# Designs tried in a protein design run: peptides against a protein of PDB entry 5EIB. Part 44

Target 1, 366 residues: chain A of PDB entry 5EIB
Amino acid sequence: VDLEPGTMDSVRSGPFGQIFRPDNFVFGQSGAGNNWAKGHYTEGAELVDSVLDVVRKESESCDCLQGFQLTHSLGGGTGSGMGTLLISKIREEYPDRIMNTFSVMPSPKVSDTVVEPYNATLSVHQLVENTDETYCIDNEALYDICFRTLKLTTPTYGDLNHLVSATMSGVTTCLRFPGQLNADLRKLAVNMVPFPRLHFFMPGFAPLTSRGSQQYRALTVPELTQQMFDSKNMMAACDPRHGRYLTVAAIFRGRMSMKEVDEQMLNVQNKNSSYFVEWIPNNVKTAVCDIPPRGLKMSATFIGNSTAIQELFKRISEQFTAMFRRKAFLHWYTGEGMDEMEFTEAESNMNDLVSEYQQYQDATAD
Target 2, 366 residues: chain A of PDB entry 5EIB as posed
Amino acid sequence: VDLEPGTMDSVRSGPFGQIFRPDNFVFGQSGAGNNWAKGHYTEGAELVDSVLDVVRKESESCDCLQGFQLTHSLGGGTGSGMGTLLISKIREEYPDRIMNTFSVMPSPKVSDTVVEPYNATLSVHQLVENTDETYSIDNEALYDICFRTLKLTTPTYGDLNHLVSATMSGVTTCLRFPGQLNADLRKLAVNMVPFPRLHFFMPGFAPLTSRGSQQYRALTVPELTQQMFDSKNMMAACDPRHGRYLTVAAIFRGRMSMKEVDEQMLNVQNKNSSYFVEWIPNNVKTAVCDIPPRGLKMSATFIGNSTAIQELFKRISEQFTAMFRRKAFLHWYTGEGMDEMEFTEAESNMNDLVSEYQQYQDATAD

## One batch from the design tools (peptide; made by RFdiffusion4, then SolubleMPNN)

Design b1_p11_1_s2 (from b1_p11_1, 8 letters changed)
Fold by OpenDDE base, seed 1:
Structure b1_p11_1_s2 (fold): chain B 366 residues (1-366), chain A 11 residues (1-11)
Amino acid sequence: as target 1 above (366 residues)
Amino acid sequence: APAKMPAKKPK
């Protein structure tokens, strides 16, 4: 789905374009112009029914519909505005199904789009209410991984998207292979989400190794475990040491000892015990899938629900507030039928979310 | 005083 044809033509002409049904390419002509309101109220609202018709048709063909997975950006207009409209409409029609998102967080290090803080804040407001699970994929963290860890001098969107694809493949492993922990979206939500609003995850993937070092690095369970819990390996730009893990899932892939995985997972929890809440028993879950990723002998994928994710939301809120106090660019949104109150409500709800994470960070056992 | 939270019931 897109509000411009060029993205769909790129997907269709790509190496995997033939995997998708031609009728499932739904697109507009005008684009959203990086405006959330165009995505949500005008251009996106004209297209949403055509998308919902496809969603219904594909849902009716499912023997066992678990829910929906949306991949979108929060800095743009289509992914943010139309994506959140689509989430709302799907939630209204399928209230008993899981809504899962891969939400790409904007960063000034990656994009020059000045209005991204508005688009992100308006999107987060919708995601708090209408999703069950949101993977926070921060372009700032992806850039830092590419530059610092992968030693790429000039990271490209191709380099960032490679990390996204590895992570998405990792977190969906349990859904794609039988006999795993979190084998359905609802079980994942039950394990990962202790409180309904606190459903924002920091993902991570290991191994991450520079091209020059790949040939010299042994891949071991201890090294995967250590890298997966390293703050520099988080795909959300927050330090887990500034917060507490509410829940963690680790998905190992490849042929390895389950005993060694359990020992290393216990060791990393014990070493980092101050960074876990003590009042959620058995809050770390581990899965092992014998099927490695393509081109790797083994990998580990991390899913963290941490109160440190508030650093990401604070960054967006600070950028939002600095623009909104000046009423900068508001006429672009109000001209598409938005009220100024929707900005204030979205800012308030995101600040409430930050306050909730802080409350649970400071909480103790009874 | 630090907030007190109930333990998540094991499923």
Scores: peptide ipSAE 0.000, ipTM 0.330, DockQ to the pose 0.015
Fold by OpenDDE base, seed 2:
Structure b1_p11_1_s2 (fold): chain B 366 residues (1-366), chain A 11 residues (1-11)
Amino acid sequence: as target 1 above (366 residues)
Amino acid sequence: APAKMPAKKPK
């Protein structure tokens, strides 16, 4: 789905464009112009029914529909505004299904789009209410990984999208291969989300690799475990040491000893015990899949529900507040039918979410 | 053409 035809033509002409049905390419002509309100109330609202017709048709063809996976950007107008409109409409029609998102967080290091803090804040408000699981894929963290870890002097969208694809492949491993822990979206939500509003995940993986980088070094299970818990391997720009893990899932891939994995996972948890909440028993889950990712002998993928994710929301809130106090660009949103109240409600709900994460960070066992 | 908000091109 896109509000611009040129994006869809790029997907169709791409290496995998033929895996999608032609009728499942739904697109507009005008685009959202990086405006959330155009995505949500005007250009996106004109297109949403044609997307819902495709969603219904594909849902009816499923033997067992678990839920939906949306990949979108929160900095743009289409991914943010139309993406959150689609989430709302799908949630109304399928209230018993899991809503899972891969939400790309904006960063001033990657994009010069001045209104990204508005689009992100308005989107986070919708994601708090209408999603069950959200993977926070932060362009700040992706840029820092490319520059600092991968030693790329000028990171491209191709380099960032490689990290996104590796992360998405890692977190979906248990859904794609039989006999795994968290084999369905609902079981993942039960294991990862102890409180309904606190469903924002910090993904990470090891080893960090770029497209065309051949890692000749075989990693060991201890090296994978240590790298997976390193803040430099996180796809969200938060330091886990500034918060506490509510829940963790680790997904190992490749031929390895389950016993060695369990020993290393216990060792890393014991060494980092101060960074876990003590009042959630058995809050670390581990899976091993014998099928490695393409080009690697072994990998590990991390999913963290951490109170440190508040650092990401605080960064967006600070940027939002600095613009909103000046009423900067508000006429572009109000001209599409928005009220200034929708901005203050979205800011309030995101600040409440930050306060909830802080409350559970400071909570002790009774 | 409806004015696109100034999307500075990604560097």
Scores: peptide ipSAE 0.032, ipTM 0.677, DockQ to the pose 0.034
Fold by OpenDDE base, seed 5:
Structure b1_p11_1_s2 (fold): chain B 366 residues (1-366), chain A 11 residues (1-11)
Amino acid sequence: as target 1 above (366 residues)
Amino acid sequence: APAKMPAKKPK
């Protein structure tokens, strides 16, 4: 789905474009112009019914529909505005199904789109209410990984999208291979989301690899475990050491000893015990899939529900507030039928979410 | 047509 045709043509002409049904390419002509309100109330609203018809048809073709997975960007108008409209409409029609998202958070390091803080804040407001689980894939973190860790002097969208694809492949491993932990979206939500609003995940991946780097490093289970818990391997720009883990899932891939994985996972928990909440028992889950990622012998993927994710939301909120106080560009949103109150409500709900994460960070076992 | 907001300049 896109509000611009050129994106769909690029996907269709791509090496894997033929895996998608031609009729499942729903697209507009005008685009959202990086405006959330165009995505949500105008251009996106004109296209949403055609998307829902495809969603219904594909849902009816499922033997066992678990839920939906949306991949979108919160900085752009289509991914943010139309993506959240689509989430809302799917949630209304399928209230008993899991809504999962891969939400790409904007960064001023990656994009010069001045209104990204508005699009992100308005999107987070919708995601808090209408998703069951959200992987926060932060362009700030992806850029920092590419620049600092991968030593890429000029990170490209190709490099960032490679990290996104590796992360998405890692976190979906248990859904794609039988006999794994979190084998369905609902079990993932039950294990990862102790409080309904606190469903924003910090993903991480090891080993970190660029598409341009053929440097294969053979990693051991201890090295994978250590790197997976390293803040530099997190795909969200927050330090886990500044918060506490509510829940963790670790997904190992490749031929390895389950015993060695369990020993290393216990060791890393014990070393990092101060960074876990004490009042959620058995809050770390581990899976091992014998099937490695393509081109790797072994990998580990991290899913953290951490109160440190508030650093990401605070960054967006600070950027939002600095623009909103000046009423900068508001006429572009209000001209598409938005009220200025929707900005204030979205800011409030995101600040409430930050306060909730802080409350659970500071909570002690009685 | 309402003008596109300044397009994402790729850095």
Scores: peptide ipSAE 0.026, ipTM 0.693, DockQ to the pose 0.034
Fold by OpenDDE base, seed 4:
Structure b1_p11_1_s2 (fold): chain B 366 residues (1-366), chain A 11 residues (1-11)
Amino acid sequence: as target 1 above (366 residues)
Amino acid sequence: APAKMPAKKPK
């Protein structure tokens, strides 16, 4: 789905364009122009019914519909505005199904689009209410990984999208291969989401290795485990050491010893015990899939529900507040039928979410 | 095409 045709033509002409049904390419002509309100109330609202018709048709073709997975950006107008409209409409029609998102958080390091904090805040407000699971894929973190860890002098969207693709492949491993932990979206939610609003995940991937060091790096279970828990490998720009893990899932891929995985996972938990909540027993889950990712002997994918994710939301909130206090660009949103109250409600709900994460960070076992 | 929102602060 897109509000611009050129993206769909690029996907269709791409190396994997034939895996998608032609009738499942739903697109507009005008685009959202980086405006959440165009995505949500105007251009996106004109297209949403055509998307819902495809969603219904594909849902009816499923023997057992688990839920929905949306991949979208929160900085743009289409992914943010139309994406959250779609989530709302799908939630209304399928209230018993899991809503899962891969939500790309904006960063000033990656994009010069000044209104991204508005689009992100308005989107997070919708995601808090209408999703069950949200992978926070933060362009700030992706840029920093590309620059610092991968040693890319000028990270591109292609470099960032490679990390996104690796992460998405990692977190979906349990859904694609039988006999794994979290083999369905509902089991993932039960294991990862102890409180309904606190469903924002910090993803991570290992190995992350620069092209110049790939030949010198052994891939071992200890190195994967250590890298997976390193703050520098988090795909969300927050430090887990500034918060506490509510829940963790680790997905190992490749031929390795389950015993060695369990030993390393126990060691990393014990080393980092101060960064876990003490009142959620057995809050770390581990899966091992014998099938490695393409081009690697082994990998590990991390999913963390951490109170440190509040650092990401605080960053967006600070950027939002700095613009909104000046009423900067508001006429572009209000001209599409939005009220200024929707901005204040979205800011309030994101600040409430930050307060909830802080409350559970400070909670002790009585 | 509808005007894209300005990427940079208007001068």
Scores: peptide ipSAE 0.032, ipTM 0.715, DockQ to the pose 0.042

Design b1_p11_1_s3 (from b1_p11_1, 6 letters changed)
Fold by OpenDDE base, seed 3:
Structure b1_p11_1_s3 (fold): chain B 366 residues (1-366), chain A 11 residues (1-11)
Amino acid sequence: as target 1 above (366 residues)
Amino acid sequence: MPAKMPKKEPP
């Protein structure tokens, strides 16, 4: 789905374009122009019914519909505005199904789009209410990984999207291979989301290796375990050491000893015990899939529900507030039929979410 | 035509 036709042509002409049905390509002509309100109330609202018809058709053809997965950007108008409209409409029609998102957070280090804080804040408001699981993929963290860890001098969107694809492949491993922990979206939610609003995940991937070091790197379970818990491997620009893990899932892939995985996962928990809440028993879950990712002998994917994710929301809120106090660019949103109060409501709900994360960070076992 | 706010493509 896109409000621009050129994206669909790129997907269709791509190496996997033939796996999608032609009728499942739904697209507009005008685009959202990086305006959430165009995505949500005008251009996106004109297209949403055509998307819902496809969603219904594919849902009816599904033997066991678990839920939906959306991949979108919160900085752009289509992914943010139309994406959140689509989430709300799917939630209304399928209330008993899991809504999962891969939400790309904007960063001023990656994009100069001035209104990204508005689009992100308005999107986060919708994601708090209408999603069950949201993987926070921060363009700042992806850029920092590419530059600092991968030693890419000029990171491209291709390099960032490679990290996103590796992470998406990692977190969906249990859904794609039988006999795994979190084998369905609902089991993942039950294990990862202790409180309904606190469903924002910090993803991480290992191995992250620079091209120059790949030939010398022995992939081991200890190394994967150490790297996936390293703050530098988090794909959200938050330091886990500034918060506490409510829940963690680790997904190992490749031929490895389950015993060694369990030993290393116990060791990393014990070493980092101060960064876990003590009042959630058995809050770390581990899965092992014998099938490695393409081009690797083994990998580990990290999913953290951490109160440190509030750093991401605080960053967005600060940028939002700095513009909103000046009423900067508001006329572009209100001109599409949006109310100025929706900005204030979205800001409030995001600040409440930050306060909720802080409350659970400061909570002790009684 | 509403001006696309310039996405600076990252370099």
Scores: peptide ipSAE 0.025, ipTM 0.638, DockQ to the pose 0.030
Fold by OpenDDE base, seed 1:
Structure b1_p11_1_s3 (fold): chain B 366 residues (1-366), chain A 11 residues (1-11)
Amino acid sequence: as target 1 above (366 residues)
Amino acid sequence: MPAKMPKKEPP
């Protein structure tokens, strides 16, 4: 789905374009122009029914529908505005199904789109209410990984998208290979989301190794485990040491000892015990899939539900507030049929989410 | 300055 035909043509002409049904390419002509309100109320609203017809048809063809997975950006107009409209409409029609998202958070280091704080805040408001699970993927964190860890002098969208694809492949491993922990979306939500609104995850992938160092680095279970819990390995721009983990899932892939995995996972929890809440028993889950990813002997994927994710939301809120106080660009949103009150409601709900994360960070076992 | 990724310009 896109509001721009050129993106769909790029996917169709790409090496994997033939895996999708032609009828499942739903697209507009005008785009959203990086405006959430165009995505949500005008251009996106004209296209949404055609997307829902495809969603219904594909859902009816499923032997066992678990839920939906959306991949979108929160800085753009289509991914943010139309993406959240689709989430709302799908939730209305399928209230008993899991809504999962891979949400790319905007960063002023990566994009020059001045209105990204509005698009992100309006999107986060919708994600708080209408998703069950959201993987927070920050373009700043991806850029920093590419530059600092992978030693790429000039990171490209191809380099960032490679990290996203590795992470998406990792977190979906349990869904694609039977007999694993979190083998369905509902079981993932039950294990990862102790409080319904606190469903925003910090993803990570290991190994992350520069091309020059790949030949000299042994891939070991201890190294994978250590890298997953390193703050520099998080694909969300927050430091887990500034918060507490509510829940963690680790998905190992490849031929390894389950005993060694359990020992290393226990060791890393013990070393980082101050960064876990003590009042959620068995809050770390581990899975091992014997099938490695393509081109690797082994990998590990991290999913963290941490109160440190509030740093990401605070950053967006500060940028939002600095623009909104000036009423900067508001006429572009209100001119598409959006109310100014929706900005205030979205800001309030995101600040409430930050306050809720802080409350659970400061909570002690009585 | 970090190399800015290619712009989508604001509308």
Scores: peptide ipSAE 0.023, ipTM 0.661, DockQ to the pose 0.022
Fold by OpenDDE base, seed 2:
Structure b1_p11_1_s3 (fold): chain B 366 residues (1-366), chain A 11 residues (1-11)
Amino acid sequence: as target 1 above (366 residues)
Amino acid sequence: MPAKMPKKEPP
């Protein structure tokens, strides 16, 4: 789905364009112009019914529909505005199904688009209410990984999208291979989301290795485990040491000893015990899949529900507040039928979410 | 309306 036809032509002409049905390419002509309100109330609203017809048709063809997964950006107009409209409409029609998102958070290091803080804040408000599971994929963190860890002098969208693809492949491993922990979206939600609003995940991937050092790295279970819990390997720009883990899932892939995985996972929990909440027993889950990812002998994928994710929301909130106090570009949103109250409600709900994460960070067992 | 939102604030 896109509001610009050129995006669909790029997907169709790409190496995987033939895996999608032609009828499942739904697109507009005008685009959203990086405006959330165009995505949500005008251009996106004109296209949404055509998307819902395709969603219904594909849902009826499923033997066992677990839920939906959306991949979108929160900085643009289409992914943010139309993406959240689609989430709302799908939630209304399928209230008993899991809504899962891969939400790409904007960063000033990656995009010059000045209104990204508005689009992100308005989107986060919708995600708090209408999603069950949201993987926070932060362009800030992806850029920093590419530059600092991968030693890329000029990170490209291709380099960032490679990390996104590796992460998405990692977190979906248990859904794609039989006999795994978290084999369905609902079991993942039960294990990862102790409180309904606190469903924003910090993903991480190992190994992250620069092209120049790949030949010299042994891939071992201890190294994967240590790297997976390193803040520098998180795909969200927050430090887990500034918060507490509510829940964690670790997904190992490749031929390895289950005993060695369990020993290393116990060791890393014990070493980092101060960064876990004490009042959630057995809050770390581990899975091992014998099938490695393409091009690697083994990997580990991390899913963290951490109160440190508030750092990401605070960054967006600070940028939003600085623009909104000046009413900068506000007339471009109100001209599409939005009220200034919707901005204030979205800001309030995101600040409430930050306060909830802080409350559970400071909570004791007594 | 411009087709896209401005990338930077106008000077």
Scores: peptide ipSAE 0.044, ipTM 0.751, DockQ to the pose 0.041
Fold by OpenDDE base, seed 5:
Structure b1_p11_1_s3 (fold): chain B 366 residues (1-366), chain A 11 residues (1-11)
Amino acid sequence: as target 1 above (366 residues)
Amino acid sequence: MPAKMPKKEPP
C-alpha cells in the first residue's frame, strides 16, 4: 500500500515483486506529502476502504488468522498517517486479532523532513491504543550501527533497510518455523507484554560485522549472546543500562548446542541482573531454530521490552514540543481537518507512556 | 498546498 504509485512500481519491478498478488497493490496518485493528516484524514481516507477490501479477502483465505503485521515509517505521511488509519480500521473490524507493527522511528541524522516529530508523535498516540506489539526500529540506531559498527562511511537507505530486513526475519523466525518459543503472535504478546500499554520492543540482531572483518570473525554462541545484549546492537537508540528489562526474548538460528545457549543466556542475565526487574519471574525466553538465515551459519535476534525505550519517546517529545510551542507548520495539518487538540492529546499520551515506563523502572519487589 | 512539506532548506 502507498499513496504514491512509484513505490508500487519499484516493488513490482523488484526481484521479489511477483510474490505479491497484483490485485493486492493498492495505491494513490497524490501522496501524503510527509503530512500525517493527509495520510489519516484526506488522501489516506479515500484509499482505506480499497485496502480493507483486500485485507478482508486475504483474511477470509486464511485457515487460521492470528493477526496482522504492518511495516511502516513514522516520519512520512503515508506510513504514519495512513498506516495508523489502517491499524485503527483493522482493529475495529478484527478486535480479537493481534496487531503487530514494525515501526520505523524518524531521525534527523537520516531525514531532513522537518515535520517528522509531529508525524511520529501522532503515530505513537495511535500505536499506544491500537497495537498489541510494536517493534521500534529507530533510524538513529540504524545509522549509528551502519556508521560505527559496519564501518559504512555514507550509510544509504539500502544499508538501513538491510538491517530492518534482518531484524524482521529474526523476530518472525518463531512464527515461520515449527516447534519454537512464541510460535504465534498471541503467545509472543503474552510472554513479552506484561502491561498492555508497554508493548514497544527494542529489537537487536547479531552478528553485526563490517565487510572488512567478516572473514576474520568466528561465529560462536558466546559472541552472539554478548553482541545481542550490547547496547550498540539495539535497533532502537536507547541504552538498556539506563533502564530495566521487563521481558526479553532471544531467538538463536543455526546448528548450535541448546545447552550452550542456555548456559550463555544464564551468564548474560547474571552479568546484567541489575538491568532486569526482579518482580517478573522467568522474564527471559530463549528459542533455538536449527535453520540459519541465508548467508550466515548462526545468528541471534533480540527482543527487549525495556523501560529504557522511554529515551526514544523523550527524544521525539522534545523535538515535538520545540516545534509545537512555535506552532510551526500546524496550518498544514489543520487544513487537512485536524484539530490543534489532537496534537496536545498525542503529546500527553506519549508523556504518560514515558511516565508509566519510569514507574515500572523504579518499582521494587516489596 | 505544496505537494510535499518543506524540507529544511539546508542553512
Scores: peptide ipSAE 0.038, ipTM 0.729, DockQ to the pose 0.036

